# Peptides against a protein of PDB entry 6MBK, part 55

Target 1, 240 residues: chain A of PDB entry 6MBK
Amino acid sequence: GFEMVNFKEEGFGLRATRDIKAEELFLWVPRKLLMTVESAKNSVLGPLYSQDRILQAMGNIALAFHLLCERASPNSFWQPYIQTLPSEYDTPLYFEEDEVRYLQSTQAIHDVFSQYKNTARQYAYFYKVIQTHPHANKLPLKDSFTYEDYRWAVSSVMTRQNQIPTEDGSRVTLALIPLWDMCNHTNGLITTGYNLEDDRCECVALQDFRAGEQIYIFYGTRSNAEFVIHSGFFFDNNSH

## One batch from the design tools (peptide; aimed at target 1 P165 W180 G193)

Design b2_p22_7_s3 (made by RFdiffusion4, then SolubleMPNN; from b2_p22_7, 12 letters changed)
Fold by OpenDDE base, seed 2:
Structure b2_p22_7_s3 (fold): chain B 240 residues (1-240), chain A 22 residues (1-22)
Amino acid sequence: as target 1 above (240 residues)
Amino acid sequence: SEKIEKYFKEKKLFPISLYITK
């Protein structure tokens, strides 16, 4: 009942191909299609993940590296999804000098600088890890890992990560949800949830959408300030 | 929407939102 469309102003989004009624279940995404911390652990990144404390502790960073590894893998299942992701983002990591100067008059400047420093430090750390760690030798990004790559991956995860239950429902993990996350934002209520019984994300329509209309969802309360992340979004103190 | 809330409750859905930070 929908199709992917590249809208001129909004970028990629979903368009209804039939009339969709409010509160109708129109979109679902099984767990097997998600990019998760678990799928990262089960990928080529798995051996390194098992040996690196930061990857284990920071699920968002694990997802970022998972995204980079899959992007660098020609046969990746997620190539079609990755190709739909923006090449750049409106996050502080992409701010120009003038934008940063403007923020100097605001309380956000310290958080922005913190984000810059943290991201740079993480890159420097993982650059060394990728160059020297034995379990990094088979990573497709070993010979091509730039700050721009890392900035992109971190920003992709930051803007698209979701909390979902683990397969057994015992814990919360992080996931990128292909196809669903192409829906652009509108004001409203949360209309997406994870169904553990069917092991899938389920999205119901926020409102009526006619055939040919763009389908919007509510991301939650978002502001420009929310793009300022000076620390990892998901820090797991549990052992992995 | 009460209907959406009811659906979520009946299906026992875990709400998903695209939060950058909480």
Scores: peptide ipSAE 0.221, ipTM 0.783, DockQ to the pose 0.615
OpenDDE base, seeds 1, 3, 4, 5: peptide ipSAE 0.088, 0.095, 0.082, 0.074; ipTM 0.616, 0.617, 0.629, 0.621; seeds 1, 5 fail the geometry check

Design b2_p22_8 (made by RFdiffusion4)
Pose (drawn by RFdiffusion4):
Structure b2_p22_8 (pose): chain A 240 residues (1-240), chain P 22 residues (1-22)
Amino acid sequence: as target 1 above (240 residues)
Amino acid sequence: SAASLPHITFPDGKERPAVERV
């Protein structure tokens, strides 16, 4: 019912190949396909996750390393997902100095500075950990772990991650949801939810989509400062 | 304290934990 298309404005997204009515359940993704903090713990990253206090406290960082470890694993279950991810992003981590300079004197620039400093600190910290701590000597990253790798990973997580209930429903966790996460954003209401009975992520159409029209979802009631800093885009006519 | 997710109601009348970009 849909195909991947490279749109000028939003990059790759989903386009309808048939008419899709509003409120139609048109997209579902079972839990097995998701990359989660739990799957990160049970992966080759597990030995380091158990020893490193930062990875235990910060699931978003855990997902970034899970992504990098699987990217460096030729036989990873998630290789189809990783190979279709973007190679670059428009998060401020990628901006030139003069591009960030336009933000001087604004409310938003402080968070740009924090993002930069946090990412650089994390890279330097984990570089040392990977190169010296025994619990990381079997990681794929020991051979090569560049700043570009880390920038890519945290950018992949921050622009795509989601909160979902745990498999039991009592807790929440962070996850990457393949296929569905290729939908771009438009104004509207959240129409994506987690179905605990079928154990899958489900998305109903936000609006009518005719064949040939791009399929959009509503990401959330975020400001443009949040969209730029954490999602890497500015949304014209953001009603929120 | 415990974390929770908001819920949305689908056409089938059932509630789902909402999924949105963080």

Design b2_p22_8_s1 (made by RFdiffusion4, then SolubleMPNN; from b2_p22_8, 8 letters changed)
Fold by OpenDDE base, seed 1:
Structure b2_p22_8_s1 (fold): chain B 240 residues (1-240), chain A 22 residues (1-22)
Amino acid sequence: as target 1 above (240 residues)
Amino acid sequence: GAMSLPKITMPDGKEYYAIQRV
């Protein structure tokens, strides 16, 4: 199998506990373990979701609020997963003024500023919603909704959200995939697929991993600029 | 239009919806 380990350079990741062969199915995650827009709708957030147009239109924001609600819920099923999430991210929302100035020389700067502006506007909007909307009174975050909370949740979703099919396969939804998203990224091919028949995510090994080695996966093709914006990763040899 | 998820062929020879970060 595998185990979660804190690696010196990469932080938390997965380590093989046995030899894993290339193309071996070593990890699967059933839908019931995922944090999805549907699970958000079925949570304490559901009543507010049903009445807020932004939550309905923006699945990533719905996931962010779902994550915040579950984090604030001691008995949440996802507490073990949430506790494995970084407390801070290397995404643009956490950049200091000097880091932003450095990015001014890059094509990414406009997207970074847009992200900042949008996130601030969203926070201001939802702060008001949480303070005034009747269905927000039952949310565990009612009295503890700071910009830092929102920034963290948005960054968590931004760095980890995936597109998966709905249960009936008729639509696309967004999901956080526990355990799987603990794999650190490497260049390669996508080796994770959604098995709709068994209703689960399935990940096969990108390469051979020996017992004791860190397991890496490829999360998708992105430019370095896109990686900076979305994940905070930067690869010097990115050929794209 | 309904967003179609890309598909990949897994080692078992079956088609799956490709999962990637977005």
Scores: peptide ipSAE 0.588, ipTM 0.924, DockQ to the pose 0.907
OpenDDE base, seeds 2, 3, 4, 5: peptide ipSAE 0.570, 0.552, 0.545, 0.551; ipTM 0.922, 0.918, 0.915, 0.917

Design b2_p22_8_s2 (made by RFdiffusion4, then SolubleMPNN; from b2_p22_8, 8 letters changed)
Fold by OpenDDE base, seed 2:
Structure b2_p22_8_s2 (fold): chain B 240 residues (1-240), chain A 22 residues (1-22)
Amino acid sequence: as target 1 above (240 residues)
Amino acid sequence: GASSLPKITMPDGKEYYAISRV
């Protein structure tokens, strides 16, 4: 019903291979295919996770390290997904001096600088952890953990992380959702839900899509300031 | 808990946990 396509300006997205009707369930992703805090805990990162308070407290950082470990693992199940991720982002962590100067006139500037500081501090902390902690010795990133790596992983998670229920529905966890997150964003309503009974993400079409058309979904409402912070861009019709 | 997640009614008439980027 769909295929991955590089749309140049928008990067990778999904294109319909047939007519898809509004409200049609066209895409689903089982939990086993997701990159979650739980899958991070169950990976090579697990022993370190169990000993590091920051990894335990901050699921987004756990996902970032999970992503880095899997990227460094040639036989990772998620290699096809990881290869679809941008090599760099338009997030504030990648801003050049001119881009930062542009933000000086916005309310986001304080948060941008805070993000820079926090990310740098986190990197410094985890660099030391990776170099000194016994449970880090088996990590595939042990000898290849640069700020650029960390910036990339944090930005990947920041732009793509979702809240989903745990398998038992008792708690909220964070997840990267392969294939689904390839849909580019448009205005509309949330049309993706987690089916706890079948333990999968389910996405229904926001509107009719003809064969050959790009499939868009709505990822939620954010202010332009929030988009800058989380995604590095302004969105039309958002509040400033 | 997961009860804090917003719910949506899908076309099948069932309620799901709404998924959005955060």
Scores: peptide ipSAE 0.619, ipTM 0.953, DockQ to the pose 0.772
OpenDDE base, seeds 1, 3, 4, 5: peptide ipSAE 0.614, 0.591, 0.579, 0.570; ipTM 0.952, 0.948, 0.945, 0.943

Design b2_p22_8_s3 (made by RFdiffusion4, then SolubleMPNN; from b2_p22_8, 10 letters changed)
Fold by OpenDDE base, seed 5:
Structure b2_p22_8_s3 (fold): chain B 240 residues (1-240), chain A 22 residues (1-22)
Amino acid sequence: as target 1 above (240 residues)
Amino acid sequence: SQQTLPKITMPDGKEYYQIQRV
């Protein structure tokens, strides 16, 4: 009932191919299609993950590396999803000098600098890990791990990661949700949840959409300050 | 201890685990 479309100003979004009624379940994404910490563990990253305390402690970083590994894998199942991701983001990590200068008059600058420093430190750490760790040798990014790559992956995860339940519902894990992730934002009610019984993300329509209309969803609201502060660098709730 | 997500009632009237953007 929908198709991916590249909208000029909004980038990729979903367009209805049929009339969709309000409250209709129009989109679902099974767990097997998600990029999760668990899928990272089960990927080529798994051996390294099992031996690196930071990857284990910080699920968002695990997702970032998972994303990088899959991006570097031409036969990755998630290539279609990855190709729809922005090449750059509006996150503080991408702020230009003028934007940073503007923020210098605000308290947010401290958080921005902290994010920069943390990201740089993480990159330096993992650069060394990738160069020296035995289990890193098989990673497709072994010889092509740049700060720009890391910045992109971190920003992708930071802007798109979601908390979802584990398969048994006993814990919380992190996930990128393909397809659903392509819906552009509008004001309204939360219309997405996880159906644990069917083990899938479910999205119901916020309103009626006619065939040919762009489908919008509400992801929630965050202040600009919260956006700046949310660095995507936090410990996994399962680990701490 | 178990770390569970909150439940949310969506417009369809059903309860789901809340997918939280973080």
Scores: peptide ipSAE 0.638, ipTM 0.941, DockQ to the pose 0.598
OpenDDE base, seeds 1, 2, 3, 4: peptide ipSAE 0.636, 0.633, 0.615, 0.589; ipTM 0.942, 0.940, 0.936, 0.929

Design b2_p22_8_s4 (made by RFdiffusion4, then SolubleMPNN; from b2_p22_8, 9 letters changed)
Fold by OpenDDE base, seed 1:
Structure b2_p22_8_s4 (fold): chain B 240 residues (1-240), chain A 22 residues (1-22)
Amino acid sequence: as target 1 above (240 residues)
Amino acid sequence: GPATLPKITMPDGKEYYAIQRV
């Protein structure tokens, strides 16, 4: 099928180990393997989640804290996935002053500043929560919650979070999709869907891939500005 | 009611909830 490989230019990605035909179902990920808001609620974070209005209101932040808790847990089921995540990102939260100055000429600058401000405020809030809330005492990150930790987790979620249906299909939730999100991005059509009947993500090949070729997928329609903000990607030929 | 997610028709001819980054 495929294997994880560190490519020279793109970094980590998936490589075909056999010929894959266009529209072939080559990858699927059951719900039980996903990091979701529900799995966060069912984790060590659950008690705090139940008591904090921001975690309840903002699924992306819940996922960020879930990711941090699991990273700090040696026996976490998601350790193999977490180890594949970048240690740093090309998202605005990691921009240096010169990069921010460059963006001042773009329409994205206001969103970047807003993201910075919001992230800083969130960190300050949750730092206090982790230090003072009774249910935070059991969190493995109690004594290790830096801005760098939070920035990493928020950026990981921001670049990788997806909307999927809840198990009963009644609501929308957020999910990180291991293995699937290792595919690097290309222009095209969305070829990943959630199969609610089988309770799994299903990805079909965007095009033919020969054995040894990198597998690319399309993660969604966004403008270059939106890609910069959300993913750090930039496509010169992006039509949007 | 059902989840209000965009749907796509997969090669098998069935409709799925479209998965995209948000």
Scores: peptide ipSAE 0.581, ipTM 0.933, DockQ to the pose 0.779
OpenDDE base, seeds 2, 3, 4, 5: peptide ipSAE 0.573, 0.567, 0.552, 0.549; ipTM 0.930, 0.932, 0.928, 0.922

## One batch from the design tools (peptide; aimed at target 1 I61 Q122 R160 Q161)

Design b2_p23_3 (made by RFdiffusion4)
Pose (drawn by RFdiffusion4):
Structure b2_p23_3 (pose): chain A 240 residues (1-240), chain P 23 residues (1-23)
Amino acid sequence: as target 1 above (240 residues)
Amino acid sequence: SFLDSRFPIERMLWTNAPDHLYE
């Protein structure tokens, strides 16, 4: 019912190949396909996750290393997902100095500074951990772990991650949801939810989509400062 | 509605690591 298309404005997204009515359940993704903090713990990253206090406290960072470890694993279950991810992003981590300079004197620039410093600090910290701590000597990252790797990983997580209930429903966790996460954003209401009975992520159409029209979802009631810093885009006519 | 029986899913904001974790 859909195909991948490289749109000028949004980059790659989903386009309808048939008419899709509003409220139609047109997209579902089972839990097995998701990359989660739990799958990160049970992966080759597990030995380091159990020893490093930062990875235990910061599931978003855990997901970034999970993404990097699987990217460096030729036989990873998630290789189809990793190979279709973007190689670059428009998060401020990628901005030139003069591009950030336009934000001087604004409310938003403080968070740009924090994002930069936090990412650089994390990279330097984990570079040292991976090169010296025994619990990381079997990681794929020991051979090569560049700043570009880390910038890419945290950008992948911040622009795509989601909160889902745990498999039991009592807690929440962070996850990457393949296929569905290719949908771009438009104004509207959240129409994506987690179905605990079928144990899958389900998305109903936000609006009618005719064949040939791009399929959009509503990401959330975020400001443009949040879209730029954490999602890497500015949304014209953001009603929120 | 559909979300009456489903856990809603939205894009999440990035969270920075606190300084005390590097101590």

Design b2_p23_3_s1 (made by RFdiffusion4, then SolubleMPNN; from b2_p23_3, 9 letters changed)
Fold by OpenDDE base, seed 3:
Structure b2_p23_3_s1 (fold): chain B 240 residues (1-240), chain A 23 residues (1-23)
Amino acid sequence: as target 1 above (240 residues)
Amino acid sequence: SFLDSHFPISLVLGELVPDSLYE
């Protein structure tokens, strides 16, 4: 019902291959295909995770390292997904001097500086951990862990992480959702949810889409400033 | 409605690491 297409101004997105009606379930992603904190725990990262306080406390950082480990693993199940991710982002961690200067007139500048400082501190911490911790020896990134690697992973997670329920529905965890996160954003209502009975993410169409039209979804309500800081883009039609 | 039977999924803002976790 859809295909990945490179759109001229928006980059990669999903295009309908047939007519899709509003509220039609057109896309679903089973839990087993998601990159989650749980899949990180069950991966080669698991032993280190079990002994590092930051990885345990910060699910987003756990996902970042999970992403790096899987990227460095040629036989990773998620290689096809990882290959669809941008090699660079428009997030503040990638800002040039002119882009930073533009934000000086906004309240966002303090958050940008904070993000720079925190990311650098995190990298320094984990560089030491990877070099010295026994459970880091078998990680595929052991001999190649640069700031650029970490910046990329953090930015990937920052722009794509979602809250989903655990399998039993008792708690909330974090997940990257392959294929679904290829959709570009528009204003509207949330039309994506988790189906616990079938244990999968489900997305219904926000509106009617004709064959050949790009499929848009609503990722959530954010201000333009929040999009810049956390997603690296402005949305002209944003209601905030 | 769809959301009445589903846990809503949306992008989540990242959190900063508390200073205490580095000690």
Scores: peptide ipSAE 0.283, ipTM 0.837, DockQ to the pose 0.943
OpenDDE base, seeds 1, 2, 4, 5: peptide ipSAE 0.256, 0.301, 0.243, 0.270; ipTM 0.823, 0.848, 0.811, 0.834; seeds 1, 2 fail the geometry check

Design b2_p23_3_s2 (made by RFdiffusion4, then SolubleMPNN; from b2_p23_3, 11 letters changed)
Fold by OpenDDE base, seed 3:
Structure b2_p23_3_s2 (fold): chain B 240 residues (1-240), chain A 23 residues (1-23)
Amino acid sequence: as target 1 above (240 residues)
Amino acid sequence: SFLDTHYPISLALGQLVPDSLYE
């Protein structure tokens, strides 16, 4: 019902291959295909995760390392997904001096500086961990863990992480949702949700889409400042 | 309604590491 297409101004997105009606379930992704904190625990990262306080406390960082480990693994199940991810981002961690100066007149500037400081501190911490911790010896990134690697992974997670329920629905965890996260976004209502009974993410159409039209979804309500900090862009039609 | 039977999914905001976790 859809295909990946490179759109001139928006980059890669999903295009309908047939007519899709509003509220039609056109896309679903089972839990087993998601990159989650749980899949990180069950991966080669698991032993280190079980002994590091920051990985245990910060699911987004756990996902970042999970992403790096899988990227460095040629036989990873998620290689096709990882290959669709940008090699660089327009997030603050990639800002040039002129872009930082532009934000000086906004409330976002303090958050940008905090993000720089925190990311650098996290990298320094985990560089030491990877070099010294016994459970890091067999990680595929053991001999190649640069700041650029970490910056990329953190930015990937920051721009794509989602909150989903655990299998029993008792708690909330974090997940990257392959294929679904290729959709570009528009203003509207949330039309993506998790179906616990079938244990999958489900997306219904926000509106009617004709064959050949790009399929848009709604990320959620954010201010432009929040989009800059967490997604690296301004949204012109943002209601905030 | 779709959202009556689903947990809504949207992009989550990034989290910062508390300073205490580095000690």
Scores: peptide ipSAE 0.220, ipTM 0.769, DockQ to the pose 0.940
OpenDDE base, seeds 1, 2, 4, 5: peptide ipSAE 0.135, 0.197, 0.032, 0.038; ipTM 0.732, 0.749, 0.588, 0.591

Design b2_p23_3_s3 (made by RFdiffusion4, then SolubleMPNN; from b2_p23_3, 9 letters changed)
Fold by OpenDDE base, seed 3:
Structure b2_p23_3_s3 (fold): chain B 240 residues (1-240), chain A 23 residues (1-23)
Amino acid sequence: as target 1 above (240 residues)
Amino acid sequence: SFLDHHFPIELALGELVPDSLYE
């Protein structure tokens, strides 16, 4: 009922191929298709994950390395998804000096500096780990791990990670949701949930969409400043 | 309802890693 389209000013998004009614379940993604902390643990990254305290403590960093390992793997199940991701982002880690200076007039500047410091420190730490740890030897990124790689992976996860329940519903974990995360944002209500019985993400339509119209979803309540820091853009119709 | 289980996009990567984790 939808297709990927490159829209003029909004970039890639989803377009309806048929009429979709409000509250209609039009998109679902089974757990097996998600990139999660659990899938990272079950991948080639698993042995290193089991012995590194930061990977274990920081699920978002685990996802970043999972993304890098799968990108470097020609036969990865997630290659079609990874190829849809931007090659670069408009997030603060990619800001030029003038863009950083612009933010000096806002409270966001301290968060930007924090991101720079944390990301650099994380990269330095993991560069050493990848070079010296025995369980890193067979990682596909062993001989190709640059700051640019890490910046990209961190930014990808930062802009796309979601909290979802574990398989048994007892805890919360982090996930990237392929296909679903291609929907662009609009103001409204959250219309995406997780069906534990069927073990899948489910998205219902925020409104009626006619065939040929772009399908929008609501990511959540954020200020424009938060969009800049976490998503790298301003949303003109954001009233917050 | 499945709507009771929402999936908002998470905020920033860049949370502070405790110094002890780098030792």
Scores: peptide ipSAE 0.248, ipTM 0.766, DockQ to the pose 0.522
OpenDDE base, seeds 1, 2, 4, 5: peptide ipSAE 0.222, 0.204, 0.058, 0.221; ipTM 0.679, 0.803, 0.629, 0.678

Design b2_p23_3_s4 (made by RFdiffusion4, then SolubleMPNN; from b2_p23_3, 10 letters changed)
Fold by OpenDDE base, seed 1:
Structure b2_p23_3_s4 (fold): chain B 240 residues (1-240), chain A 23 residues (1-23)
Amino acid sequence: as target 1 above (240 residues)
Amino acid sequence: SFLDHHFPISLALGQLVPDSLYE
């Protein structure tokens, strides 16, 4: 019912191949297709994960390293997904001097500087870990771990991470949701949820879409400042 | 409604690493 398309203004997105009605379940993604903290633990990253307190405590960091490891693995199941990800982002970690100067007049500047400092500190820490920890030897990024790699991974996770339930529904974990996260944003209501019975993410249409129209979803209620910091864009029709 | 039977999914906000974890 949909296809991946490179739109002129928004970049990659999903286009309806048939008419889709409002509230129609048009997209679902089983857990086994998600990049999760659990899949990170079960990957080549697992041994290091079990020994590093930051990876254990920070699911978003675990996802970032999971993403880097899978990107560096030619036979990774997620290669098709990873290839759809932007090579760079419009997030603060990629801001040029002029963009930072612009933000100095806003309340977001403190968060931007915090993000710079935090990311740099994380990189320095994990660079040392990767160089010295015995369980890092199996990582495909062992001999190639740059700040640019880490910046990309962190930005990818920051803009795309989602909270989903664990398999038993007892806890919340983090996930990247392939295919679904290609939908561009519009104003509206949350129309995506996790179905524990079928163990999959499910997305229903926000509105009617005709064949050939781009499919949009609502990522959540955020201010424009929060979108800049966490999603890398402004939404003109944002009421908040 | 749809969400009555689903755990809602939304983008998670970025998290900062506590200083104590770097020790």
Scores: peptide ipSAE 0.161, ipTM 0.765, DockQ to the pose 0.934
OpenDDE base, seeds 2, 3, 4, 5: peptide ipSAE 0.087, 0.137, 0.033, 0.059; ipTM 0.701, 0.715, 0.631, 0.629; seed 5 fails the geometry check

Design b2_p23_4 (made by RFdiffusion4)
Pose (drawn by RFdiffusion4):
Structure b2_p23_4 (pose): chain A 240 residues (1-240), chain P 23 residues (1-23)
Amino acid sequence: as target 1 above (240 residues)
Amino acid sequence: STEETILAADNDWLPRVIPVLPP
């Protein structure tokens, strides 16, 4: 019912190959396909996760290292997903100095500074941990762990991550949801939810989509400052 | 320390919220 298309404005997205009516359940993704904090714990990263207080407290950082570890694993279950991810992003981590300079004197620039400093600090910290701590000597990252790797990983997580209930429904966790996460954003209401009975992520059409039209979802009621800093885009006519 | 600074810093990357669907 859909195909991947490289659109000028949004980059790659999903295009309808048939008419899709509003409220039609057109996309579902079972839990097995998701990359989660739990799958990160049970992976090759597990030994380091159990020893490092930062990874335990920050599931978003745990997901970034999970993504890097699996990217460096030739036989990873998630290789189909990793190989289709973007190689670059428009998060401010990628901006030139003069591009950030336009934001001087604004409310938004403080968060750009924090993002930069946090990412650099995290990279330097984990570089040392990986190169010296025994609990990371069997990680794929010991051979090579560049700043570009980390910038890519945290950008992949911040532009794509989601909260989902745990498999039991009593807690929440952070997850990457393949296939569905290729949908780009438009104004509307959230139409994606987690189905605990079938244990899958389900998405109903936000609006009617004719064959040949791009399939959009509503990401959330975020500001343009949040879209730029954490999602890497500016949304014209953001009603929120 | 660096570790303590990282834990004290705001590292919220604003995840999308996916609600639980009703039965």

Design b2_p23_4_s1 (made by RFdiffusion4, then SolubleMPNN; from b2_p23_4, 8 letters changed)
Fold by OpenDDE base, seed 5:
Structure b2_p23_4_s1 (fold): chain B 240 residues (1-240), chain A 23 residues (1-23)
Amino acid sequence: as target 1 above (240 residues)
Amino acid sequence: SVEDELLAADNDLLPRVIPTLAA
């Protein structure tokens, strides 16, 4: 029903290969295909995760390290997904000096600086952990863990992380949702939910899409400040 | 500690919430 396409202005997205009707379930992603905190715990990162307070407490960082470990693993199941991720982001962590100056007018400047500072501190902390912790020795990051790597992973997670229920539905966890997160954003209603019975993320079409049209979804409403923090951009007509 | 500082840092970066579908 859809295919991955590199659109000129929007980058990678999904294009309908057939007519899709509004509210049609056109895309679903089983839990086993998701990159989650749980999959991170069950990966090569698991031993380190079990002994590091930050990884345990901060699921986004766990996902970032999971992403880095899988990226560095040629046989990773998620290689096809990882290869679709941007190499760079427009997030504040990538802002040039001029871009930071523009943020002064958005009232988000303090949050941006805080994010940058926190990310740098996290990197410094984990650089030491990777170099010194016994359980880090087997990580593919041992010999190559740069700030650029960390910045990329954190930005990937920041822009793509989702809160989903645990398998038993008793708690929430964090997940990257391959394929689904390739849909570019448009204004509308949230049309994605997690089906616990089938243990999958389900996305229904926001509107009718004709064959050959790009499929857009709505990822949710955010304030302009949140958009800047999360995506490096803002919408003038945002309701928040 | 460094860990305490990192844990105490405000992470205003909220994930997208995928709602659980009604069974």
Scores: peptide ipSAE 0.511, ipTM 0.872, DockQ to the pose 0.810
OpenDDE base, seeds 1, 2, 3, 4: peptide ipSAE 0.504, 0.502, 0.506, 0.488; ipTM 0.871, 0.871, 0.872, 0.869

